# Designs tried in a protein design run: peptides against a protein of PDB entry 7C96. Part 40

Target 1, 73 residues: chain A of PDB entry 7C96
Amino acid sequence: PVIPDDFRCPISLELMKDPVIVSTGQTYERTCIEKWLQAGHGTCPKTQQTLTSTVLTPNYVLRSLIAQWCEAN

## One batch from the design tools (peptide; made by RFdiffusion4, then SolubleMPNN)

Design b2_p17_4_s4 (from b2_p17_4, 6 letters changed)
Fold by OpenDDE base, seed 5:
Structure b2_p17_4_s4 (fold): chain B 73 residues (1-73), chain A 17 residues (1-17)
Amino acid sequence: as target 1 above (73 residues)
Amino acid sequence: MPAFGPPFQPVPAELRV
């Protein structure tokens, strides 16, 4: 089935397994955004906005929604 | 809440999995 866009990582374009929120409010797969940050970037991949923090907050709601979707599809 | 910036632009290919 077609994966909802909100469930895909903007970087990998794949279904997120460990979605995390950056300071801009955008959500990415943890491993993807970590690689981006480790590469020396200080901006949001999707919006190019400067990240005010490099803290990554788990998006538990989205994680749950994705899990439910996977169970049904 | 932070405002959304410009539309999506491609990220480096090496970051794609």
Scores: peptide ipSAE 0.078, ipTM 0.680, DockQ to the pose 0.237
Fold by OpenDDE base, seed 1:
Structure b2_p17_4_s4 (fold): chain B 73 residues (1-73), chain A 17 residues (1-17)
Amino acid sequence: as target 1 above (73 residues)
Amino acid sequence: MPAFGPPFQPVPAELRV
C-alpha cells in the first residue's frame, strides 16, 4: 500500500520511525534532521526558514498514527 | 508550497540513508 505523504520524512522520503518537530513546525526523521544540523545548517530543509531553535520535539501523535497505520497495512 | 515532498534546498545524499 502507498505510504501517506504525511508519514514520509521530507529528507529521506521514507516512512518516519522517530519523527521530530523543528521550530518551523515541520516534522522530520530524527536522524535526518540531526545530520542536517550537525552539518552546520541553520535552516529548515523543507521551508528554508531560519530555525529559531535547534531543539527537536518528538512528534508523539504522528509516531502513534504511523504505528497504527503499520498495524493495519 | 507543498507540505511534503523533497526539501526546498539541496539535501546531501548522505542524509537520505
Scores: peptide ipSAE 0.079, ipTM 0.687, DockQ to the pose 0.206
Fold by OpenDDE base, seed 3:
Structure b2_p17_4_s4 (fold): chain B 73 residues (1-73), chain A 17 residues (1-17)
Amino acid sequence: as target 1 above (73 residues)
Amino acid sequence: MPAFGPPFQPVPAELRV
C-alpha cells in the first residue's frame, strides 16, 4: 500500500520509525536529521528556518499513528 | 502543528538513506 505522505520522513522519503520534532515544529526520522545536523547545517531542511535548538523531541503522536497504520496495512 | 512533504531546500544525496 501507498505510505501516507505525513508518515514519510522529508529527508529519506521513507516510513518513519523514530520520528522526532525539531525546534521549528517539523518532524523527521531521527537518524536523518541527526546526519543533517552533524553535516554542519543549522537550519530546518523543510522550512529553511534557523534552528533555535538541536534538541530532538520524540513525536509520540505520530509514532502511534504510524504504528496503527502499519497494523492495518 | 508540523508540516510534511519534501524540504524547500535540496537535501544532499548522501543524507537520503
Scores: peptide ipSAE 0.075, ipTM 0.696, DockQ to the pose 0.290
Fold by OpenDDE base, seed 4:
Structure b2_p17_4_s4 (fold): chain B 73 residues (1-73), chain A 17 residues (1-17)
Amino acid sequence: as target 1 above (73 residues)
Amino acid sequence: MPAFGPPFQPVPAELRV
């Protein structure tokens, strides 16, 4: 089955396992965005907007939706 | 300002970790 675009990380282009939300509201795979931040970047990879915070918030809703989708497909 | 782009827009290869 085709993976819904909203379930793919904008960086890895793969199904997200641990999705996290950045200050701009965009969601990424945790490991991908952490590497981006560790490299010294202060912007959102997708939008190029400046991050007001480097705090990463788990996207529990999306994680659950992906899990449910994986169970059915 | 309007929402940014379509629902899914991959990060350019140059920005991929």
Scores: peptide ipSAE 0.085, ipTM 0.651, DockQ to the pose 0.331

Design b2_p17_5_s1 (from b2_p17_5, 10 letters changed)
Fold by OpenDDE base, seed 4:
Structure b2_p17_5_s1 (fold): chain B 73 residues (1-73), chain A 17 residues (1-17)
Amino acid sequence: as target 1 above (73 residues)
Amino acid sequence: SAAEEAHRAELLAIAAA
């Protein structure tokens, strides 16, 4: 079935397994955003806004929603 | 634009890694 856009990583375009929130409020797959940051970027991939912090916060709510969706589909 | 294309290319590189 069609994966909801909110459940797909803006970078990989795949269903997120470990979604994390950056300072701009956007959510990405952890491995993707970590690679982006390690490459020397300090901006939000989707919005290109400068990140005020490099802290990555797990999006547990979204992770749960994705899991529930996967169980139903 | 060229800037947008370059940005998309960078994202694709990360996605492919």
Scores: peptide ipSAE 0.607, ipTM 0.911, DockQ to the pose 0.741
Fold by OpenDDE base, seed 1:
Structure b2_p17_5_s1 (fold): chain B 73 residues (1-73), chain A 17 residues (1-17)
Amino acid sequence: as target 1 above (73 residues)
Amino acid sequence: SAAEEAHRAELLAIAAA
């Protein structure tokens, strides 16, 4: 089935396995955003807003929703 | 724009890595 847009990483465009939230509120796959930050970027890939923090917060709710979707599809 | 294209290229590079 078609993967819901909200379940896809804005960078990889793939189903997120370890979604994390950045300071702008956008969610990305952990590996993708970490690579972005390690490359020296201090902005949100999606919005291009400057990040006020480089802390990555696990999006447990989304992780659970994705898991539920995967079980049903 | 050139800036937008450069940004897309950077994101693509991350996605492909």
Scores: peptide ipSAE 0.605, ipTM 0.911, DockQ to the pose 0.719
Fold by OpenDDE base, seed 5:
Structure b2_p17_5_s1 (fold): chain B 73 residues (1-73), chain A 17 residues (1-17)
Amino acid sequence: as target 1 above (73 residues)
Amino acid sequence: SAAEEAHRAELLAIAAA
């Protein structure tokens, strides 16, 4: 079945397994955003806004929704 | 634009890594 856009990482375009929220409110796959930050970037990949923090907050709600979707599909 | 294309390329590189 077609993966909902909200469940795909904006970078990898794949179903997120460990979604995390950046300071701009955008959600990415943890591994993708960590690679981006490690490459020396301090901006939000999707919006290009400057991040006010490099702290990554787990998006547990989305993770749960994705898990539920995977069970049903 | 060139800047937009360059940014997209950077994202693709991360996705492929």
Scores: peptide ipSAE 0.606, ipTM 0.910, DockQ to the pose 0.740
Fold by OpenDDE base, seed 2:
Structure b2_p17_5_s1 (fold): chain B 73 residues (1-73), chain A 17 residues (1-17)
Amino acid sequence: as target 1 above (73 residues)
Amino acid sequence: SAAEEAHRAELLAIAAA
């Protein structure tokens, strides 16, 4: 079945396994956003807004929703 | 635009890494 857009990482375009939220409120796959930050970028990949913090917060709600979707499909 | 294309290229590089 087709993967819902909200479940795909904006960078990899793949189903997220470890979704994390950045300061702008956007969610990415942890591996992707960490590589982006390690490359020296201080902006949100999707919105290009400057990040007020480089702290990555696990999106447990989305992780659970994705898990439920995977179990059903 | 050129800026948008450059940004997309950077994202693609991350995705491919």
Scores: peptide ipSAE 0.604, ipTM 0.911, DockQ to the pose 0.740

Design b2_p17_5_s2 (from b2_p17_5, 13 letters changed)
Fold by OpenDDE base, seed 2:
Structure b2_p17_5_s2 (fold): chain B 73 residues (1-73), chain A 17 residues (1-17)
Amino acid sequence: as target 1 above (73 residues)
Amino acid sequence: EKEEKERQKLLQEIAAA
């Protein structure tokens, strides 16, 4: 089945398993964004905007939606 | 641009992992 674009990590392009939100509002796979930040970058990979915070907030709503989609497909 | 090239390179490396 076709994976909705909103369910794919902007970096890995794969279905997200542990989606987290950065300060710009973009959501990424935790592992991907952590590697980006650990490399010394302080910008949003998708938008290139400077992150106002390095806090990663779990996107539980999206996680639930993805789980529901996986169950149905 | 060199900076953008390096940026894309790293993103591709992360994506490939």
Scores: peptide ipSAE 0.573, ipTM 0.903, DockQ to the pose 0.513
Fold by OpenDDE base, seed 4:
Parts: C-alpha cells; sequence; structure tokens
Structure b2_p17_5_s2 (fold): chain B 73 residues (1-73), chain A 17 residues (1-17)
C-alpha cells in the first residue's frame, strides 16, 4: 500500500519508526535528524529555518497513527 | 549555490544509510 506522506521522513522518504519533532515543528526519523545535527548543522532540513533548539521531541501521536496504519495495511 | 548542493549531498547520504 501507498505510505501516507505524513508518515514518511522528509529525509529518508521511508515510513518513520521513531518520529521526532524539531523546533520548527517538522518531524523526522530520529536517526536521520541526529546525523544531520551531528554533522554540525543547525537548520531544519526541510524548511532551512534555523533551529532554536537541538531538542528532539518524540512524536508519540504520529508514532501511534503509524502503528495503527501498519496494523490496517 | 555550492552550499545548497552540499546540503543536498549530505541529506542524500543520510537517506542512503
Amino acid sequence: as target 1 above (73 residues)
Amino acid sequence: EKEEKERQKLLQEIAAA
């Protein structure tokens, strides 16, 4: 089945397993955004906006929605 | 823009991992 765009990481383009929210409100796969930050970047990959924080907030709601989708598909 | 191309390159590398 076709993966909903909202469930795909903007970087990996794959179904997110551990989605996290950055300060801009965009959500990424944890491993992807961590690698980006570790490379020394302080911007949002998707929007290029400067991150006001490097804190990565787990997107539990999205994680749950993805789980529900996976169960149904 | 060299900076943009480098940005895209890194993102592609991350995506390929």
Scores: peptide ipSAE 0.578, ipTM 0.904, DockQ to the pose 0.528
Fold by OpenDDE base, seed 1:
Structure b2_p17_5_s2 (fold): chain B 73 residues (1-73), chain A 17 residues (1-17)
Amino acid sequence: as target 1 above (73 residues)
Amino acid sequence: EKEEKERQKLLQEIAAA
């Protein structure tokens, strides 16, 4: 089945397993964004905006939606 | 430009796992 765009990480382009939200509001797979930040970058990969914080907030709502989708498909 | 190329390269590396 076709994976909804909102369920795919902007970096890996794969279904997110542990989605996290950055300060710009964009959501990424945790491992992807962590590697980006660890490489010394302080910008949002998708928007190139400077992150006001490097805190990664779990997107529990999206995680749940993805889980529900996976169960149905 | 060089910076952007490096940015894209890194993102591709991350995506490739």
Scores: peptide ipSAE 0.576, ipTM 0.903, DockQ to the pose 0.511
Fold by OpenDDE base, seed 3:
Structure b2_p17_5_s2 (fold): chain B 73 residues (1-73), chain A 17 residues (1-17)
Amino acid sequence: as target 1 above (73 residues)
Amino acid sequence: EKEEKERQKLLQEIAAA
């Protein structure tokens, strides 16, 4: 089945397993954004906005929605 | 230009990992 765009990581383009929200409000797969930050970048890959914080907040709502979608498909 | 190229390169590397 076709993966909804909102369920795909902007970087990996794959279905997110551990989605996290950055300060700009964008959501990424944890491993992807961590690698980006570890490389020394302080911007949002998608929007290129400067991150006001490097804290990654788990997107539990999206994680749940993805799980529900996977169960139905 | 160089900065953008490096940005895209890294993103592609992360995506491919």
Scores: peptide ipSAE 0.577, ipTM 0.903, DockQ to the pose 0.503

Design b2_p17_5_s3 (from b2_p17_5, 11 letters changed)
Fold by OpenDDE base, seed 1:
Structure b2_p17_5_s3 (fold): chain B 73 residues (1-73), chain A 17 residues (1-17)
Amino acid sequence: as target 1 above (73 residues)
Amino acid sequence: SSEQARRQQELQAIAAA
């Protein structure tokens, strides 16, 4: 079945396993965004907005939704 | 758009690293 766009990481385009939210509100796969930040970038990959913080907040709601979707498909 | 496609390609390179 087709994976909902909201469940795909903007960077890898793959189903997210450990989704995290950045300061701009965008959600990415943890490993992907960490690679981006470690490379020295201070902007949001998708929007190019400057990040006000490099703190990554787990998106538990999305994680749960993805889990539910996987169980049903 | 072509610009959006280019940006997506650049992002995918990060994931592939």
Scores: peptide ipSAE 0.420, ipTM 0.852, DockQ to the pose 0.671
Fold by OpenDDE base, seed 3:
Structure b2_p17_5_s3 (fold): chain B 73 residues (1-73), chain A 17 residues (1-17)
Amino acid sequence: as target 1 above (73 residues)
Amino acid sequence: SSEQARRQQELQAIAAA
């Protein structure tokens, strides 16, 4: 079935497995955003806003929602 | 713009990896 846009990483465009939140509030697949940060970027891929922190916070709520969706589909 | 093009290329490279 069609994957909800909110469940797709803005970078990979695939269903997120390990979603993490950046300082701007946007969520990405961990591996994708880590590669972006490691490349030396200090902005949010989606919004281009400057990141106030490089800390990545696990989005457990979204992880749970995705899991529930996967179970139903 | 050139800046946007470069940005998109980098993001696409990450996505394709």
Scores: peptide ipSAE 0.658, ipTM 0.923, DockQ to the pose 0.623
Fold by OpenDDE base, seed 5:
Structure b2_p17_5_s3 (fold): chain B 73 residues (1-73), chain A 17 residues (1-17)
Amino acid sequence: as target 1 above (73 residues)
Amino acid sequence: SSEQARRQQELQAIAAA
């Protein structure tokens, strides 16, 4: 079935397994955003807004929703 | 848009790296 857009990482376009939230409120797959930050970027990949922090917060709610979706599909 | 598509492709390159 078609994967909901909100469940796809803006970087990889794949179903997120470990979604994390950046300071702009956007959510990405952990590995993807970490690669981005490691490359020296200080902006949000999707919006290009400057990140006020490089802290990555796990999006547990989304993780759960994705898991539920996977179980049903 | 074309711009959005280009940006998306650039981001995908990051994931593939």
Scores: peptide ipSAE 0.452, ipTM 0.863, DockQ to the pose 0.652
Fold by OpenDDE base, seed 2:
Structure b2_p17_5_s3 (fold): chain B 73 residues (1-73), chain A 17 residues (1-17)
Amino acid sequence: as target 1 above (73 residues)
Amino acid sequence: SSEQARRQQELQAIAAA
């Protein structure tokens, strides 16, 4: 089935398993954004906005929605 | 747009690495 765009990581374009929110409000797969940060980048991959923090906050709501979608599809 | 496509390709390359 067609995966909703909101469920895909902006970096990998794959279905997210561990979605995390960056300071700009954008959500990415944890492993993808960590690779980006470890590479020395201080901006949001999608928007190019400067990150005010490198803290990654789990997006529990999205994680749950994706899980529910996977169960139904 | 072409710019968006280019940006997406750059990000995908990072994910693949």
Scores: peptide ipSAE 0.448, ipTM 0.862, DockQ to the pose 0.670

Design b2_p17_5_s4 (from b2_p17_5, 9 letters changed)
Fold by OpenDDE base, seed 2:
Structure b2_p17_5_s4 (fold): chain B 73 residues (1-73), chain A 17 residues (1-17)
Amino acid sequence: as target 1 above (73 residues)
Amino acid sequence: SAAEAERMAELQKIAAE
């Protein structure tokens, strides 16, 4: 089955396992965004907006939705 | 642009890991 675009990381293009939200509201796979930040970048990969914080917030709602989708497919 | 190309290359490198 086709994976919904909202369930795929903008960087890895794969189904997210540990989705996290950055200050711009965009969601990425944790490992991907951490590597981007560790490389010294302070911008959002998708929007190129400057991040107001490097705090990564778990997207529990999306995590749950993805889990439900995986169970059904 | 060259700058954008480098940006995309770096993101693709992360994706490939």
Scores: peptide ipSAE 0.688, ipTM 0.930, DockQ to the pose 0.585
Fold by OpenDDE base, seed 4:
Structure b2_p17_5_s4 (fold): chain B 73 residues (1-73), chain A 17 residues (1-17)
Amino acid sequence: as target 1 above (73 residues)
Amino acid sequence: SAAEAERMAELQKIAAE
């Protein structure tokens, strides 16, 4: 089955397991965005917008949607 | 641009880990 684009991490291009939201509203796999931030970057990988915060918020809704999709496919 | 190429290369490196 084709994985919906919204369920793929913009960096890894894989189905997200631990999706987190950055200040720009974009969602990434936690491990990917943490590596980006640890490398000293303060921008959103997808949009290149400057992050107003480095806080990563778990996207529980998306996590649930992905789980439901996986169960059905 | 060179800057964009470097950014893309770094992101691809993260993706490959």
Scores: peptide ipSAE 0.691, ipTM 0.931, DockQ to the pose 0.582
Fold by OpenDDE base, seed 5:
Structure b2_p17_5_s4 (fold): chain B 73 residues (1-73), chain A 17 residues (1-17)
Amino acid sequence: as target 1 above (73 residues)
Amino acid sequence: SAAEAERMAELQKIAAE
């Protein structure tokens, strides 16, 4: 089945396992966004907006939705 | 642009890891 776009990391383009939210509200796979930040970037990969914070907030709701989708498909 | 190309290349590198 086709993976919903909202379940794919904008960077890896794969189903997210540990989705985290950045200050712009975009969600990424944790490992992907951490690598981007560690490289010295302070912008949102998808929107190019400047991040007001480098804090990564786990997207537990999305994680649950993805898990449910995987169980059903 | 060249800058955008470099940005995309870096993101693709992260994606490939």
Scores: peptide ipSAE 0.695, ipTM 0.932, DockQ to the pose 0.581
Fold by OpenDDE base, seed 3:
Structure b2_p17_5_s4 (fold): chain B 73 residues (1-73), chain A 17 residues (1-17)
Amino acid sequence: as target 1 above (73 residues)
Amino acid sequence: SAAEAERMAELQKIAAE
């Protein structure tokens, strides 16, 4: 079925498995954003805003919503 | 621009991994 846009990583464009929130409020797949940061970037891939922190916060709510969606579809 | 093209290429590379 069609995956809701909010459930897709802005980078991989795939259904997120381990969504994490960056300082700009955008959510990405953990592996994707970690690779971006490890490459030496300090900006948000989606907005290009400078990240005020490199801390990645798990988006547990979204993770749960995605799990529920996957179970239903 | 060239800079934006490189940015997109890098993101696409990550996406493909």
Scores: peptide ipSAE 0.692, ipTM 0.931, DockQ to the pose 0.569

Design b2_p17_6_s1 (from b2_p17_6, 11 letters changed)
Fold by OpenDDE base, seed 2:
Structure b2_p17_6_s1 (fold): chain B 73 residues (1-73), chain A 17 residues (1-17)
Amino acid sequence: as target 1 above (73 residues)
Amino acid sequence: EAEAVKKQLESQAGVKV
């Protein structure tokens, strides 16, 4: 089965396990975006937009959708 | 299957950064 692109982290290109949303609305794997921020970057990896906050919000809906997909495949 | 997913990641194209 083909994994939907929206289920993959833009950074790792792997299926997300702990998806989080950044201030720009983009979603990444928590570990990946945390490393990006710790490296001193203040922009969104995908859009290059400046982050207005470093707060990471869990994307529970996506986590659920991915879990359902994994159970079916 | 989660195990099969890992196999798919090795052959299919990834998302653009």
Scores: peptide ipSAE 0.021, ipTM 0.494, DockQ to the pose 0.178; fails the geometry check
Fold by OpenDDE base, seed 5:
Structure b2_p17_6_s1 (fold): chain B 73 residues (1-73), chain A 17 residues (1-17)
Amino acid sequence: as target 1 above (73 residues)
Amino acid sequence: EAEAVKKQLESQAGVKV
């Protein structure tokens, strides 16, 4: 089935397994955004805004929605 | 949109993502 765009990481374009939210409110796959940050970047990949924090917050709601979708598809 | 992000990352990182 077609994966909802909101369930795909903006970086990997794949179904997110461990979605995390950055300071700008955008969500990415943890591994992807971590690599971006480790590369020395301090901006949000999607919005290009400067990150006020490099803290990554788990997006539990999205994780749950994705899980539910996977169960049904 | 996601594709645009991917291209941006490739450009900034100098590597294909």
Scores: peptide ipSAE 0.050, ipTM 0.618, DockQ to the pose 0.054
Fold by OpenDDE base, seed 1:
Structure b2_p17_6_s1 (fold): chain B 73 residues (1-73), chain A 17 residues (1-17)
Amino acid sequence: as target 1 above (73 residues)
Amino acid sequence: EAEAVKKQLESQAGVKV
């Protein structure tokens, strides 16, 4: 079935396996956002807002939801 | 990547960006 948009990384457009939340509240695949930051960007890819922090917080709730979805589909 | 983000935004918001 079609992957819910909320379960896809805004950058890769693929189902997230290790979703992390940035300071703006947006969620991305860890690998994708890390590459973005390593490239020297200090903004949120989706919102273009300046990141107040480069800390990446694991989105365990979303990870769980995705896992549940994968189990059912 | 920028294009991908744009497409994702359009998909989620249902609006042309």
Scores: peptide ipSAE 0.038, ipTM 0.556, DockQ to the pose 0.073
Fold by OpenDDE base, seed 3:
Parts: structure tokens; sequence; C-alpha cells
Structure b2_p17_6_s1 (fold): chain B 73 residues (1-73), chain A 17 residues (1-17)
């Protein structure tokens, strides 16, 4: 089945398992965004906006929506 | 693998990273 774009990590293009929100409000797979940050980048991959924080907030709502989608597909 | 990451981002986001 086709994975909804909002459920795919902008970096890995895969269904997110541990979605986290960055300071710009964009969501990525935790491991992917961590690698991006570790590579020395201080910007949001998708928007190129400077991150005001490197704190990653779990996106529980999206995690739930993805889980529901997985149940149906 | 920063280059690989950038390539994937460009593909999904439609932007040049």
Amino acid sequence: as target 1 above (73 residues)
Amino acid sequence: EAEAVKKQLESQAGVKV
C-alpha cells in the first residue's frame, strides 16, 4: 500500500517508527534527524530554517495515526 | 553519509539541500 506522505520521514522516505518534531515544527524519524544534526547541520532539512534548539519532541499524535494506518493496511 | 541524506531530502521535499 502507498504510504501517506505525511507518514514518511523526509530523510529516509520510509514510514516513521519514532517520529520527532524539531524546533521548526517539522517531523522526522528520530535516527535520521539525529544523524543530520551529528553531521554538523544546524538547520531543518526540509525548510532550511535555523533550528533554535536541538531538542527532539516525540510526535505521539502522528505515531498514533501511523499505528492506525498500519492496522488498516 | 551526509550526501546520501541530502539526496533523499531533495527527493522528498523537492528542495535543494
Scores: peptide ipSAE 0.043, ipTM 0.605, DockQ to the pose 0.068

Design b2_p17_6_s2 (from b2_p17_6, 11 letters changed)
Fold by OpenDDE base, seed 2:
Structure b2_p17_6_s2 (fold): chain B 73 residues (1-73), chain A 17 residues (1-17)
Amino acid sequence: as target 1 above (73 residues)
Amino acid sequence: EAEKVRKELASQAGVKV
């Protein structure tokens, strides 16, 4: 079925497995955003805002929602 | 256009779609 846009990583467009939140509040797949940061970028891919921190916070709520969706679909 | 931007970002991030 159609995957909700909010469940897809803005970069890979794939269903997120390990969603993390950056300082701007945007959520990405961990591996995608880590590669972006490791490449030397200091901005949020989606918003181009400068990241005030490179700390990645697990989005547990979204992770749970995606898991529930996967179980039902 | 949106796809073009996304692809560019993915490329810069080293992500293969």
Scores: peptide ipSAE 0.121, ipTM 0.731, DockQ to the pose 0.048
Fold by OpenDDE base, seed 4:
Structure b2_p17_6_s2 (fold): chain B 73 residues (1-73), chain A 17 residues (1-17)
Amino acid sequence: as target 1 above (73 residues)
Amino acid sequence: EAEKVRKELASQAGVKV
């Protein structure tokens, strides 16, 4: 079935397994955004907004929603 | 290799390298 866009990482375009929220409110796969930050970037890949923090917050709600979707599909 | 990864991520995220 078609994967909902909100369940795909904006970078990898794949179903997220460990979604994390950046300071701009956008969500990415942890490994993808970590590589982006390690490369020296200080902006949000999707929005180009400057990140006010490099803290990555686990998106537990989305993780649960994705898990439910995977169980049904 | 680091540059390759950066370029790939930027492309996928719709960011100009």
Scores: peptide ipSAE 0.095, ipTM 0.708, DockQ to the pose 0.054
Fold by OpenDDE base, seed 1:
Structure b2_p17_6_s2 (fold): chain B 73 residues (1-73), chain A 17 residues (1-17)
Amino acid sequence: as target 1 above (73 residues)
Amino acid sequence: EAEKVRKELASQAGVKV
């Protein structure tokens, strides 16, 4: 089945396993965004907006939705 | 074009697609 776009990381385009939200509200796979930040970038990959914080917040709702989708598909 | 941008972002982030 086709994976919903909202369930794919904007960077890897793969189904997210550990989705996290950045200060701009965009969600990425944790490993992807961490590598981006570790590379010295201070902007949101998708929107190019400057990040007001480098704190990554787990997107539990999305994680749950993805889990439910995986169970059904 | 969107894919080109995505590839560049993936490259910069050190992510293998």
Scores: peptide ipSAE 0.151, ipTM 0.755, DockQ to the pose 0.049
Fold by OpenDDE base, seed 3:
Structure b2_p17_6_s2 (fold): chain B 73 residues (1-73), chain A 17 residues (1-17)
Amino acid sequence: as target 1 above (73 residues)
Amino acid sequence: EAEKVRKELASQAGVKV
């Protein structure tokens, strides 16, 4: 089935497996955003807003929703 | 190389390069 846009990483465009939230509130696949940060960028890929922190917070709610969707599809 | 990666990620995220 078609993967809901909210379940896709803005960078990889793939179903997120380890979604993490950045300081701007946007969610990305951990590996994708880590590569972005490691490349020396200090902005949010999606919004271009400056990140106030490089801390990545696991989005457990989204992870759960994705899991539920995967079970049904 | 870093710039190429940046452009690729930006493109994937739908952001202007």
Scores: peptide ipSAE 0.104, ipTM 0.711, DockQ to the pose 0.056

